# Peptides against a protein of PDB entry 3S8F: the designs that were tried, part 307

Target 1, 157 residues: chain A of PDB entry 3S8F
Amino acid sequence: VLTLFVAVPSLMTAFTVAASLEFAGRLRGGRGLFGWIRALPWDNPAFVAPVLGLLGFIPGGAGGIVNASFTLDYVVHNTAWVPGHFHLQVASLVTLTAMGSLYWLLPNLTGKPISDAQRRLGLAVVWLWFLGMMIMAVGLHWAGLLNVPRRAYIAQV
Target 2, 166 residues: chain B of PDB entry 3S8F
Amino acid sequence: DEHKAHKAILAYEKGWLAFSLAMLFVFIALIAYTLATHTAGVIPAGKLERVDPTTVRQEGPWADPAQAVVQTGPNQYTVYVLAFAFGYQPNPIEVPQGAEIVFKITSPDVIHGFHVEGTNINVEVLPGEVSTVRYTFKRPGEYRIICNQYCGLGHQNMFGTIVVKE

## One batch from the design tools (peptide; made by RFdiffusion4, then SolubleMPNN)

Design b2_p28_6_s1 (from b2_p28_6, 13 letters changed)
Fold by OpenDDE base, seed 3:
Order: structure tokens, then sequence, then C-alpha cells
Structure b2_p28_6_s1 (fold): chain B 157 residues (1-157), chain C 166 residues (1-166), chain A 28 residues (1-28)
């Protein structure tokens, strides 16, 4: 229980972000339980990227609880599961947030807005990145559950 | 105006915060449920045992690989294994099928891994500490030991073998 | 929510790996 309390700040942060998104969506005219989601600026890669990162971070966070649990960690420790967790936490959330930040930062630094083509390309990039990361992460977690070792080029399965 | 907006934000935050806390309990419940209904495959470890890594090669039960496998009972063995850069000692480790094997694993140099394919044996091996793992091999054959903790330039080639005899 | 989470959990541990194995088998 005490170990799991470490997850509380992270959860609080994540859901505070979600609260901010809900508020933003509602300000943009979204209504109802889920309508605010649709109202968010999904046409902006600077927005989509970190949100996708957050979505990847959710299962990663759940995995963090697993990894922090003594008995469960025994199962997954030093298996491909751990890199799977990393790719959800770092290569998804952190990386996508960085990408999103770049999509926002560059136009502001240059004083030039991105073209529609660049915007669409940016959307494609972040969505494809997310998809690829999810596929890889699932694969790594899968391999980990099959006892594929971390830091080894060979495995039984 | 600003007060209304602030109040609205707080309302959403409060809701999501409550959800966050609820999720914490859900995760705890899920863990509890999993442990109650499924096996985690945990191999019980012994109490913390220390050893001097600087002398472990010269004296003690790890010093002679020929004496590494010790029969402690009719169907019980203790195997004293050294994980070192870059291999395992003894190699191969020969044990009988169906016997309860207690692995006592330590390192004379750096941290290594001891991951036995086909089993749930997976422990880190720390210099100065003895890792204890209990396992019974039900199937005869060869089981590869893999180092899954980076230990240097030869890490990728650090393998051992457990031979389970019928 | 609990049922959903349990479903997701069980799927992640069982169904998803199985699906990946099947997919891998098809790709080979």
Amino acid sequence: as target 1 above (157 residues)
Amino acid sequence: as target 2 above (166 residues)
Amino acid sequence: LLDLLLLVYNTSREAIPRAWLEFAAKME
C-alpha cells in the first residue's frame, strides 16, 4: 500500500491534465459526457501529440504499479516487459510531448504559422508514432510475459 | 467572471481527482484479485546472506566448482553458483530431475543476471550478496542460463547451462 | 469500471499475447 502511494502524485497529475482538457473542450463548445473530447483541437499536432502521449502513459502507469509491486515485479523484472514500460513512459509520453512542443514552438519562434500541408504531415507523424509505439510496447510486454530476457539477443521463445 | 471560471475549473479538478483516487483503489484491488486467483510464479528467497566477493573464489563453497553441487537430502541439492565476467561456474550445472534444488548464487566481480530459460528463475546477482532460489526441474534436458544484467563487454556471450538428468 | 479494467487486464495478459502469437505465426 505504501509503495502504491507513490502512484498518487502521478495519477493526480494525469487526471488534472485531463481536467484541463475537459475544461478546454467545454470552452470550445463541447457538451455532454464525451462531447468535450470531440471539441478539442484534434487538427493541431501540437495538441494531438502530447494527448497521445498521455494515452500511452496510462497503461504505462498501470505497468508502473506492476513494476513497483514486489511479487509482480518478480515476474517481469529484467524481461522485455521493462523496456515495454519504458517505451510507454519515455518514448510515448515524453517523446510525443517533445514533438508536440516542437510543433508549437517552431511556428512561434519563426513567427510563421505552419502550412496546412505541414499541419497534416505533423498529424500523420504523431499518429503513426503513437501507433508504432503501441504496437512495439504491446509486443515487448508480450515478450516479457513469455519470459524473454532483457539485454539478451536470444530467447527461448 | 474570473471567479466563476475558477470555480468551474476546480469542479472539474475535484471530479478528476476523485477519479484518480478511485483508480488507485481499483489498481490495488486488481493486484489483490490477481494474487488471489492466479499465481505470480514467485520463488521464495532466503534471508539476506552476505559473502566477501574478494575471497569467494579462494575459499568457501563457491571456490571449487567440482564441489558446487552438494546433496543435502535424498532429493535435495544445494548448488553454489558463481556468476562472473563472463560466465557461470560450474558450467554445466548437473542436477537430477525431480530434485529440489537450492541455488546459492553470488558474484566475485560485478552485478550479473541469472535467468534460466524454461523456468521462472530470474534473479540479479550482486557481489557480496548471496541470492537463493529454490526450484525443481520436472523435465530433463538442458536449460540455458542467460545474463540479463549488463556486466561488461562480454555480457552478450555470458551463458551457462543446467543439465537436468533423468 | 472495475469490470472493464479487469477485462483490460486479463486481455493484456492473455488475449493480446495470444493474438500476437497468432499474428506472428501468420507472418512467418
Scores: peptide ipSAE 0.013, ipTM 0.734, DockQ to the pose 0.037
Fold by OpenDDE base, seed 5:
Structure b2_p28_6_s1 (fold): chain B 157 residues (1-157), chain C 166 residues (1-166), chain A 28 residues (1-28)
Amino acid sequence: as target 1 above (157 residues)
Amino acid sequence: as target 2 above (166 residues)
Amino acid sequence: LLDLLLLVYNTSREAIPRAWLEFAAKME
C-alpha cells in the first residue's frame, strides 16, 4: 500500500523535474520536441550525475510497483530481482545524486571551480558508474526472472 | 521576467503532470500484462494457519521427521517440513513423481526461506505460521532447497533436498 | 521487427543471467 501510494507523488515529481529540465534546455537555446535535451549542460558532472540517476530510477520505480504487487511479487520475491531493484534505486539514483551534489558543492564551498581535467574525470566517473550499474541491474533483474535466489551464493542456473 | 518565467514553468509542469498521470495508467497496464504472462508462477497463499513454535518440535505433525510425509489421498501427499537453524527436516524429503504434494512448512526458531530450485516454490517461513505450498513434480530427481532469507551465521549453508522418485 | 525484438529479448533473458552466474562462479 505504501509503495503504491508513494508512486503517484514520485511520478509527479519525476515529470515535474523533467518539465524543469525542458524549460532549462529551452532557455539554453534548445528548440523542438527533443532539441532542448541536447541544449542541457551535459559537460557538467554535477548535472549529468543526477540526471543519469533519474534515468536509472525509471525502471527501478516501475520495478517497485511490481515488487509491491501481490501476485507479481510471488515471481520476484527473494530472487536476484530484488537486489537489482535496490541497486537501481540506491546505487543509481541516490548515489549518483550524491556524487553530483559533490561536484556542485565543493566548488561552491571553496569558491574555486574545478579544473577542466577534473571535470572530464568527473564525467567519466559518472558515466562509467551509470554504465556499470545498468549492467549489474539488468543482470540481476534477468537473473531474478530466472529464479536465481537472493541471499544465496549458489544457483541452479 | 520572473512572471513570464513562472508562467512558462507552470505551463510545462501542467503538461508533464498530465503525462505523469497517463503514465500511471500505462504502468498499471504493464503490470497487468506482466501478471497475465506470469500466471504460471503464482502460488496462491492458503488459509492462515498458526502453530506454536515452542512446541512444534515436540508434538504434532512436525515432531517426527520419519512421519513427515503423509499420504492424504490417491497420488496426493502432505509433507510437514521444518525449516530451522540451520537446515530442513525431513532431509531428504522423498515424494513420488507426479503426485500432488502439499508442503506444510513452519519454523521453530527464526524466519527462514524455502526456495526449491527447479520449481516455482519460493516462500518465507515464519515461526508461528504455517506456509502451505502445493506442487506437483513432473520430473524425477533431486531438488535442492535453499534458504533465501537471512537466518544467522549458518544461513549460507542451509540446504535441503527433495528426492522425487519415479 | 517483432521477430528481432523477440530474439533480442529471448537471448538476453538467457544470456545475461548466465554470463553473470559464470562470472560469479569464477570469483568464488
Scores: peptide ipSAE 0.019, ipTM 0.715, DockQ to the pose 0.027
Fold by OpenDDE base, seed 4:
Structure b2_p28_6_s1 (fold): chain B 157 residues (1-157), chain C 166 residues (1-166), chain A 28 residues (1-28)
Amino acid sequence: as target 1 above (157 residues)
Amino acid sequence: as target 2 above (166 residues)
Amino acid sequence: LLDLLLLVYNTSREAIPRAWLEFAAKME
């Protein structure tokens, strides 16, 4: 039970970020319960990338609670579930955040704005990355639940 | 204006924090419910037992693979297994079908895994610690043991076999 | 929600291996 309280700071952080997004969306003219989402700058890969990372991070965080649970960890530990988890955490959130940061940082450092073509390409890249990561993560989690071992080249499920 | 913005942010933060706490309780409740209703699939683990990894090959129940399978009662066996670089001892492990098997697994060298295919047996094996897993094989046949914890250059080839006899 | 998740889990554990076995049998 005490181990589960480790999730509190993480959840607080996650939803604080969500609060910031809501505030930003409302400042941009979004109204209602969900209208603020549409008002966010979805045409900017520097924004879209980390947000998609956050979306992938949500199920990963839920999985973190599972992994931290004594009895549930017994089921998933050292199975394909674990790679599924950290691919959501690292290869989705961290990587997409890094990508988004670069889309913002490089234009500012060079003093040259990105072209419209580069912007569109960037959007395509981050969306495709997110899609691929979600497919892979779901597959790994599913395989893990089917008792596919981690760090093995063969398995009988 | 800045003050108003800060107040607005605070209000949103409080709302979302409340939501986060609510979700936390939902997750805890779901876990609690799962544990309360679905505990039958968890293999009972024994008490934490320590062993000296430097002497485990020389003395004690793990020293002789020919004596690794010990009958402890009617239809009850204890199997003393060593996971080492790079294999398992004894190999194969021969046990009867339907018997309650207590695996006592340790390592003389580095951390290994003990994953038995077709079962829910999946434990880490630490030098100096004895992993205890209780399992009953209902079906005869061969069960492959896989090392699922990286243990060195031969990790990928580290396999064992449990033979369940009728 | 938990019951649904368990249902999905249990169904997957049975359905996926069966599907693969059936596929393998067809390929033989």
Scores: peptide ipSAE 0.007, ipTM 0.723, DockQ to the pose 0.023
Fold by OpenDDE base, seed 2:
Structure b2_p28_6_s1 (fold): chain B 157 residues (1-157), chain C 166 residues (1-166), chain A 28 residues (1-28)
Amino acid sequence: as target 1 above (157 residues)
Amino acid sequence: as target 2 above (166 residues)
Amino acid sequence: LLDLLLLVYNTSREAIPRAWLEFAAKME
């Protein structure tokens, strides 16, 4: 009940963020149903990182509802599903948001923009991090559904 | 114009809300389908039952591993299992094939897991609480019990065995 | 959208696990 209650304002917040992104994209010249996405500053790791975090949070949030569901939790509890959920929520959203914050904070604190090399490296790091997290998370969720136990180094599947 | 921007944002929010809800239902449906087609279902939980973890080793049905398996009917057994640091008792647990087994599991020390490989038996074992799991083994053989809740330095080596006899 | 969802689902349920299994086999 509590989790589901928290899910509602979380969804509202997510939609507000998405709306803000769409608005920003349209202000940057994006047109059409999806053109605003392309218009967003994908060349800035400070932008890309938290956005990728949000993308990872979508399935993670859905999983949160599953984990809080009485019937479904019985299946996934203490399986590899759970750490899969955590890695989407913490290691993706929170971590990528933190990374993005650093990419914004450091230039602002120093008063100097990051170099082009640093920017490109940052983009590579963020995208590779996201890719790795998605692969791991999907694998963990899949393993969990196959009854692979959490906190065990061995499993029979 | 602030008003125009506000209206536009609301429209965007409504669209994204609809999309998100649709995706949520799709994901839930896909998970439900996966569970329905690739799992043995859900084992029903038992009623709330409590026990004193400080005395459970000395008295009561968990005290003697030799008396842990109790026949309660023609094809019905109750097995009183202790999960402790770091193992299970009795070990092995011997039960007949095709019999309805009611596991009554508790812990004298810390929280443990009781995950039986090859089955959908997977419960946490809390000191002071009795976990009840009902299961029927249709195939004879050995089933490994794994602790999937961290319980200390020996957690990774905490195993048990269920032997299902023909 | 359905095709995309199916693609994602199939990739998640088949391709990614297969890749992990192949990787595991290679590491053994």
Scores: peptide ipSAE 0.016, ipTM 0.705, DockQ to the pose 0.031

Design b2_p28_6_s2 (from b2_p28_6, 12 letters changed)
Fold by OpenDDE base, seed 4:
Structure b2_p28_6_s2 (fold): chain B 157 residues (1-157), chain C 166 residues (1-166), chain A 28 residues (1-28)
Amino acid sequence: as target 1 above (157 residues)
Amino acid sequence: as target 2 above (166 residues)
Amino acid sequence: LLPLLLLVYETSKSAIPAAWLEFAALME
């Protein structure tokens, strides 16, 4: 029971971050229900990367609740589901946040802004990374539900 | 201006917190639905049973693979399985179709996995503890046992077989 | 592509155990 209570502050934090994004978007001129999203700086890989990480973290977080469930864990434990969860949490959120941090940090440390070419390349990298990670994660979760074992090179399915 | 900004932020936070709570209930509902529709496949937790991993190979029910399958009643068997680096014993495990099988699984060395393909049997095997799983094989044939917990250099080759006889 | 994938699968499940058995034999 206590382990599931961890979901409460985590969700609160996640949606607080979302609130901050909405506020930022509205400050940038976005209006309406979705206009604030378009107003966010999607041309900056330092912004896009961690946001994509957050998006990947949402289904991963839901999976975390499943994995922490005493009963549901019997379904998914030591199956491909678990690596799918990890890739959403670590290889998506953490990695993309690190990428985003790099795109912010290096220009600040060097005192030189990134070139347009570097910016465009950065955007391509983070979007492709996110796309690939989502495909892999969905595949792993699906395979896990089909009882494909973790840490095995062979499976019945 | 600061006050105005604070009020605006607070309003957004309250809205998103409300949404957060709503989503929390949605997730709980989805979990409940999953449990309700898939609970038949859940293996209940058993009593904690312990053994000495240093002597389990020399004495006791796991010591002799030839005596590992014990009939405990009409159409009921207990199978004492040892998961070790790198294999299972007995191997193959021979059981009759339609019988209720209680697997008692332990390890003499490191943590292993016991995942039986075609079944819902999937447990970790810890040295010093006995994993207990109850299952009835409805179909005859061979069922492969897979180690799904890393246990060393030979982990990837650690397989066993359950042979269900008609 | 499917035949190639099947070939890879069959090769992997045969080659890995074979290599391990060979190693085990050397250690005996």
Scores: peptide ipSAE 0.000, ipTM 0.700, DockQ to the pose 0.011
Fold by OpenDDE base, seed 3:
Structure b2_p28_6_s2 (fold): chain B 157 residues (1-157), chain C 166 residues (1-166), chain A 28 residues (1-28)
Amino acid sequence: as target 1 above (157 residues)
Amino acid sequence: as target 2 above (166 residues)
Amino acid sequence: LLPLLLLVYETSKSAIPAAWLEFAALME
C-alpha cells in the first residue's frame, strides 16, 4: 500500500497536463467528451511530438510502479522489460519533447518560419518515431516477461 | 466570469483525477494478471549476509570449488557459487533433480548477474554481499547461467552451467 | 497504421527532399 503512494505525485502531474490539454482543446472550439481532442493543433509537429511522448509515458509510468515494487521488480529486473521501460520514458517522452521543442525553437531563433514541407516532414518524423517506439517497447516488455535477459546477446526464448 | 472559469478548470482537474485513479486500478489489475501468468513465484531470499570479497577466494566455503556443493539434508543442498570476471565457479554446478538447492552467491571483484535460463533465478551479485536463492529443479538437464549485469570487457561471454542429474 | 502509412507515402514523394533542402538552406 505504501509503495503505491509513490505514484501519487506522478499521477497529479499527469492529470494536470491532461486537464490543460482538455481546456486548450475546448478553447479551440472542441465540444463533448472527446471533441476537444480533435480541436487540438495536430497539424503542428511542435505540438504533436510532446503529446505523443505523453501518450507513451502513460504505460511507462505504470511500468515505473512495477519496477519500484519489491516483488514485481524481482520478476522484471535485468530483463528486456527494463529497456522497454526506458524507451518509453526517455526515448519517447524526453526525445519527442526535445524534437517538438526543436520544431518551435529553430524557427524562432532564425526568424524564419517553418515551411509547409518542413511541417509535413516533422509530422511524419514524430509519428513514425512514436510508432516505432511503441512497437519496440511492446516487444521489449513482452520479451522481458518471457525472462529474456538484458545486457545479453542470447536468450532461451 | 473568472470565478466560473476557475470552477470549470477545477471540474476538469477533478475529472482527470478520477480517471487517473481508475486507471491506477486498471494497472494494478493488469499487474496482478501478469504476476499470475508470467511468474513462477518469488523465491525466498535469506537475510542479508556479508562477506569479505578480498579473502573469499582464500578461505571459507567459496574457496574450494570441489567442495562448493554441500549436502545439508536428505534432499537439500547448499551451493556456494562465485561470480567473477569472467565466469562462475564451480562450473558446471552439479545438483540432483528434485532436491531443494540453496544458492549462496557472492563476488570477489565486481558486480555480476546470476540469471539461470529456464528458471526464475535472477539476482545481482555484489562484492561483499551474499545472495541467497532457493530453487528446486524439477527437470534434469543443463541450465545456462547468464551474467546480465555489465562487469567488464568479457561480460558478453560470461556464462556458466548448472547440470541437473536424475 | 494505415493513416500513418499513407502519410509516409505522400510525404516521401516530394515533401521529404524539399524539406531537407529547405532545412539546409535555413541552417546556412
Scores: peptide ipSAE 0.024, ipTM 0.716, DockQ to the pose 0.019
Fold by OpenDDE base, seed 1:
Structure b2_p28_6_s2 (fold): chain B 157 residues (1-157), chain C 166 residues (1-166), chain A 28 residues (1-28)
Amino acid sequence: as target 1 above (157 residues)
Amino acid sequence: as target 2 above (166 residues)
Amino acid sequence: LLPLLLLVYETSKSAIPAAWLEFAALME
């Protein structure tokens, strides 16, 4: 029970970030319950990348709670479930945030904005990355539930 | 206008941050209080059995693979298994179908895994500690043991077999 | 998925070559 309290600061952070996004969207003219989402700058890879990372982090966080549960961890520990989890965390959130940061950093370092071609390429890259990560993560979690071992090249299934 | 927007954002974020920090302290305080006043929040370690990894191969129940399978009662067995670089002992492990098997697994060298395919047996094996797993094989046949914890250059080839006889 | 595929297709035709050329020029 106490171990699950570790998730509380993370949840508070998540809600704070979400609140910031909502505020930003509303400042950009978004209205209603969900209209602020559409108003966010989805045409900017520097924005899209970390947001997609956050989206991947949500199921990853849920999995983290599962992994932290000693009873449930007995089922998933050292199976493909575990790499599925941290790929959502590291390869999704951290990596996409780094990618997004690049799209902010490069223009600032060079003193020139990115071209439209570079922007579109960036959007394609981060969306494809996210899609690939989601497919892989679902596969790994599924395999883990089927008792596919971690750190082994063979499995029963 | 831009400055006004920035101030609004700052105020908004500071408010949420303050709330988050306040809640964090509340939860920390609750955890501290719980730990100080209650023991139910601490998961019992259970019975942790220790063994000397430097002598486990020479003396004791793991020393002789021919004596690794011990009948402890009617249809009950204890199997003393060593996970080592890079294999399992005994290999194969022979047990009867339908018997309650208690695996006592330890390592003389490094950390290994003990993952039995087709079962829910999946434990880490630490030198100096004995992992205990209870299982009943309902179906006869061969069950592969896989090391799912990296243990060195031969990790990927570290396999064992449990043979369940009718 | 279709919009994403269309984006990939469009990017492969125009954005990738252009972006690489621009990147190369930037690195010179």
Scores: peptide ipSAE 0.030, ipTM 0.742, DockQ to the pose 0.017
Fold by OpenDDE base, seed 2:
Structure b2_p28_6_s2 (fold): chain B 157 residues (1-157), chain C 166 residues (1-166), chain A 28 residues (1-28)
Amino acid sequence: as target 1 above (157 residues)
Amino acid sequence: as target 2 above (166 residues)
Amino acid sequence: LLPLLLLVYETSKSAIPAAWLEFAALME
């Protein structure tokens, strides 16, 4: 009940953020139904990191609904599915948002802009982080559906 | 200019909020469809049963592992299982193939898991509560019981065995 | 995947060395 209740405002927030991104993209010259996406500042790790976090949060949120569903939770409870869900929510959204926040906050606090090398390195870090998290999350969810238990070093598949 | 921007933002927000609401209904519909067309074979829990974890080892149906398997019908058994740090009793649990087995599982110490590999039996075992699981083993052999809830330093080695006899 | 691979390649040959040089200079 609580999870489903929280899901409503969370979805509202997520789509409000999407609306803000659309507006920002259009202000940057993006046109059409999807052209605004290309116009967003993909060269800025402070932008890319939290956006990638949001992308990871989508399947994670769906998983939250599954975990909150009594009949579906019976299948996934205490399996590798649960760690998969956590890594999408915490290690993807929260962590990437924190990374993005640092890329914005530190230059502003110090008054020094990041160098081009630091910028490019930052982009590489957040993209590689996202890729690794997606691979691990997919693997954990898949293993969970195969009844691989969590908190056990051995499993019969 | 500010008014124009505000109006545009409002329009986008309204559209996306409508989409959000629509997606919510889609998710609910998908869940409902899944529940209507699929069954996980979940057996509803009966009345919540309580037990004193401080005395469960000394008295009652869990006290003697030799008496843990009780035949309740021609092809029906109740098995009283203790999950403890760090193992299960009785061990092994011996049951006949094709019989309806009702597992009554509790813990004298901390929370444990009761996950039977090769089956859909997967429950947490709480001290003071009795977990009830009904299952029929169709295939003879050995089924490993694993603890999937961290219970201490010996958690990783906490195993049991169910032996299904022909 | 290709853009990501290209990003990794470009970062490895230019950005990483440059960043380390900047760090080294900072430590001087």
Scores: peptide ipSAE 0.044, ipTM 0.716, DockQ to the pose 0.017

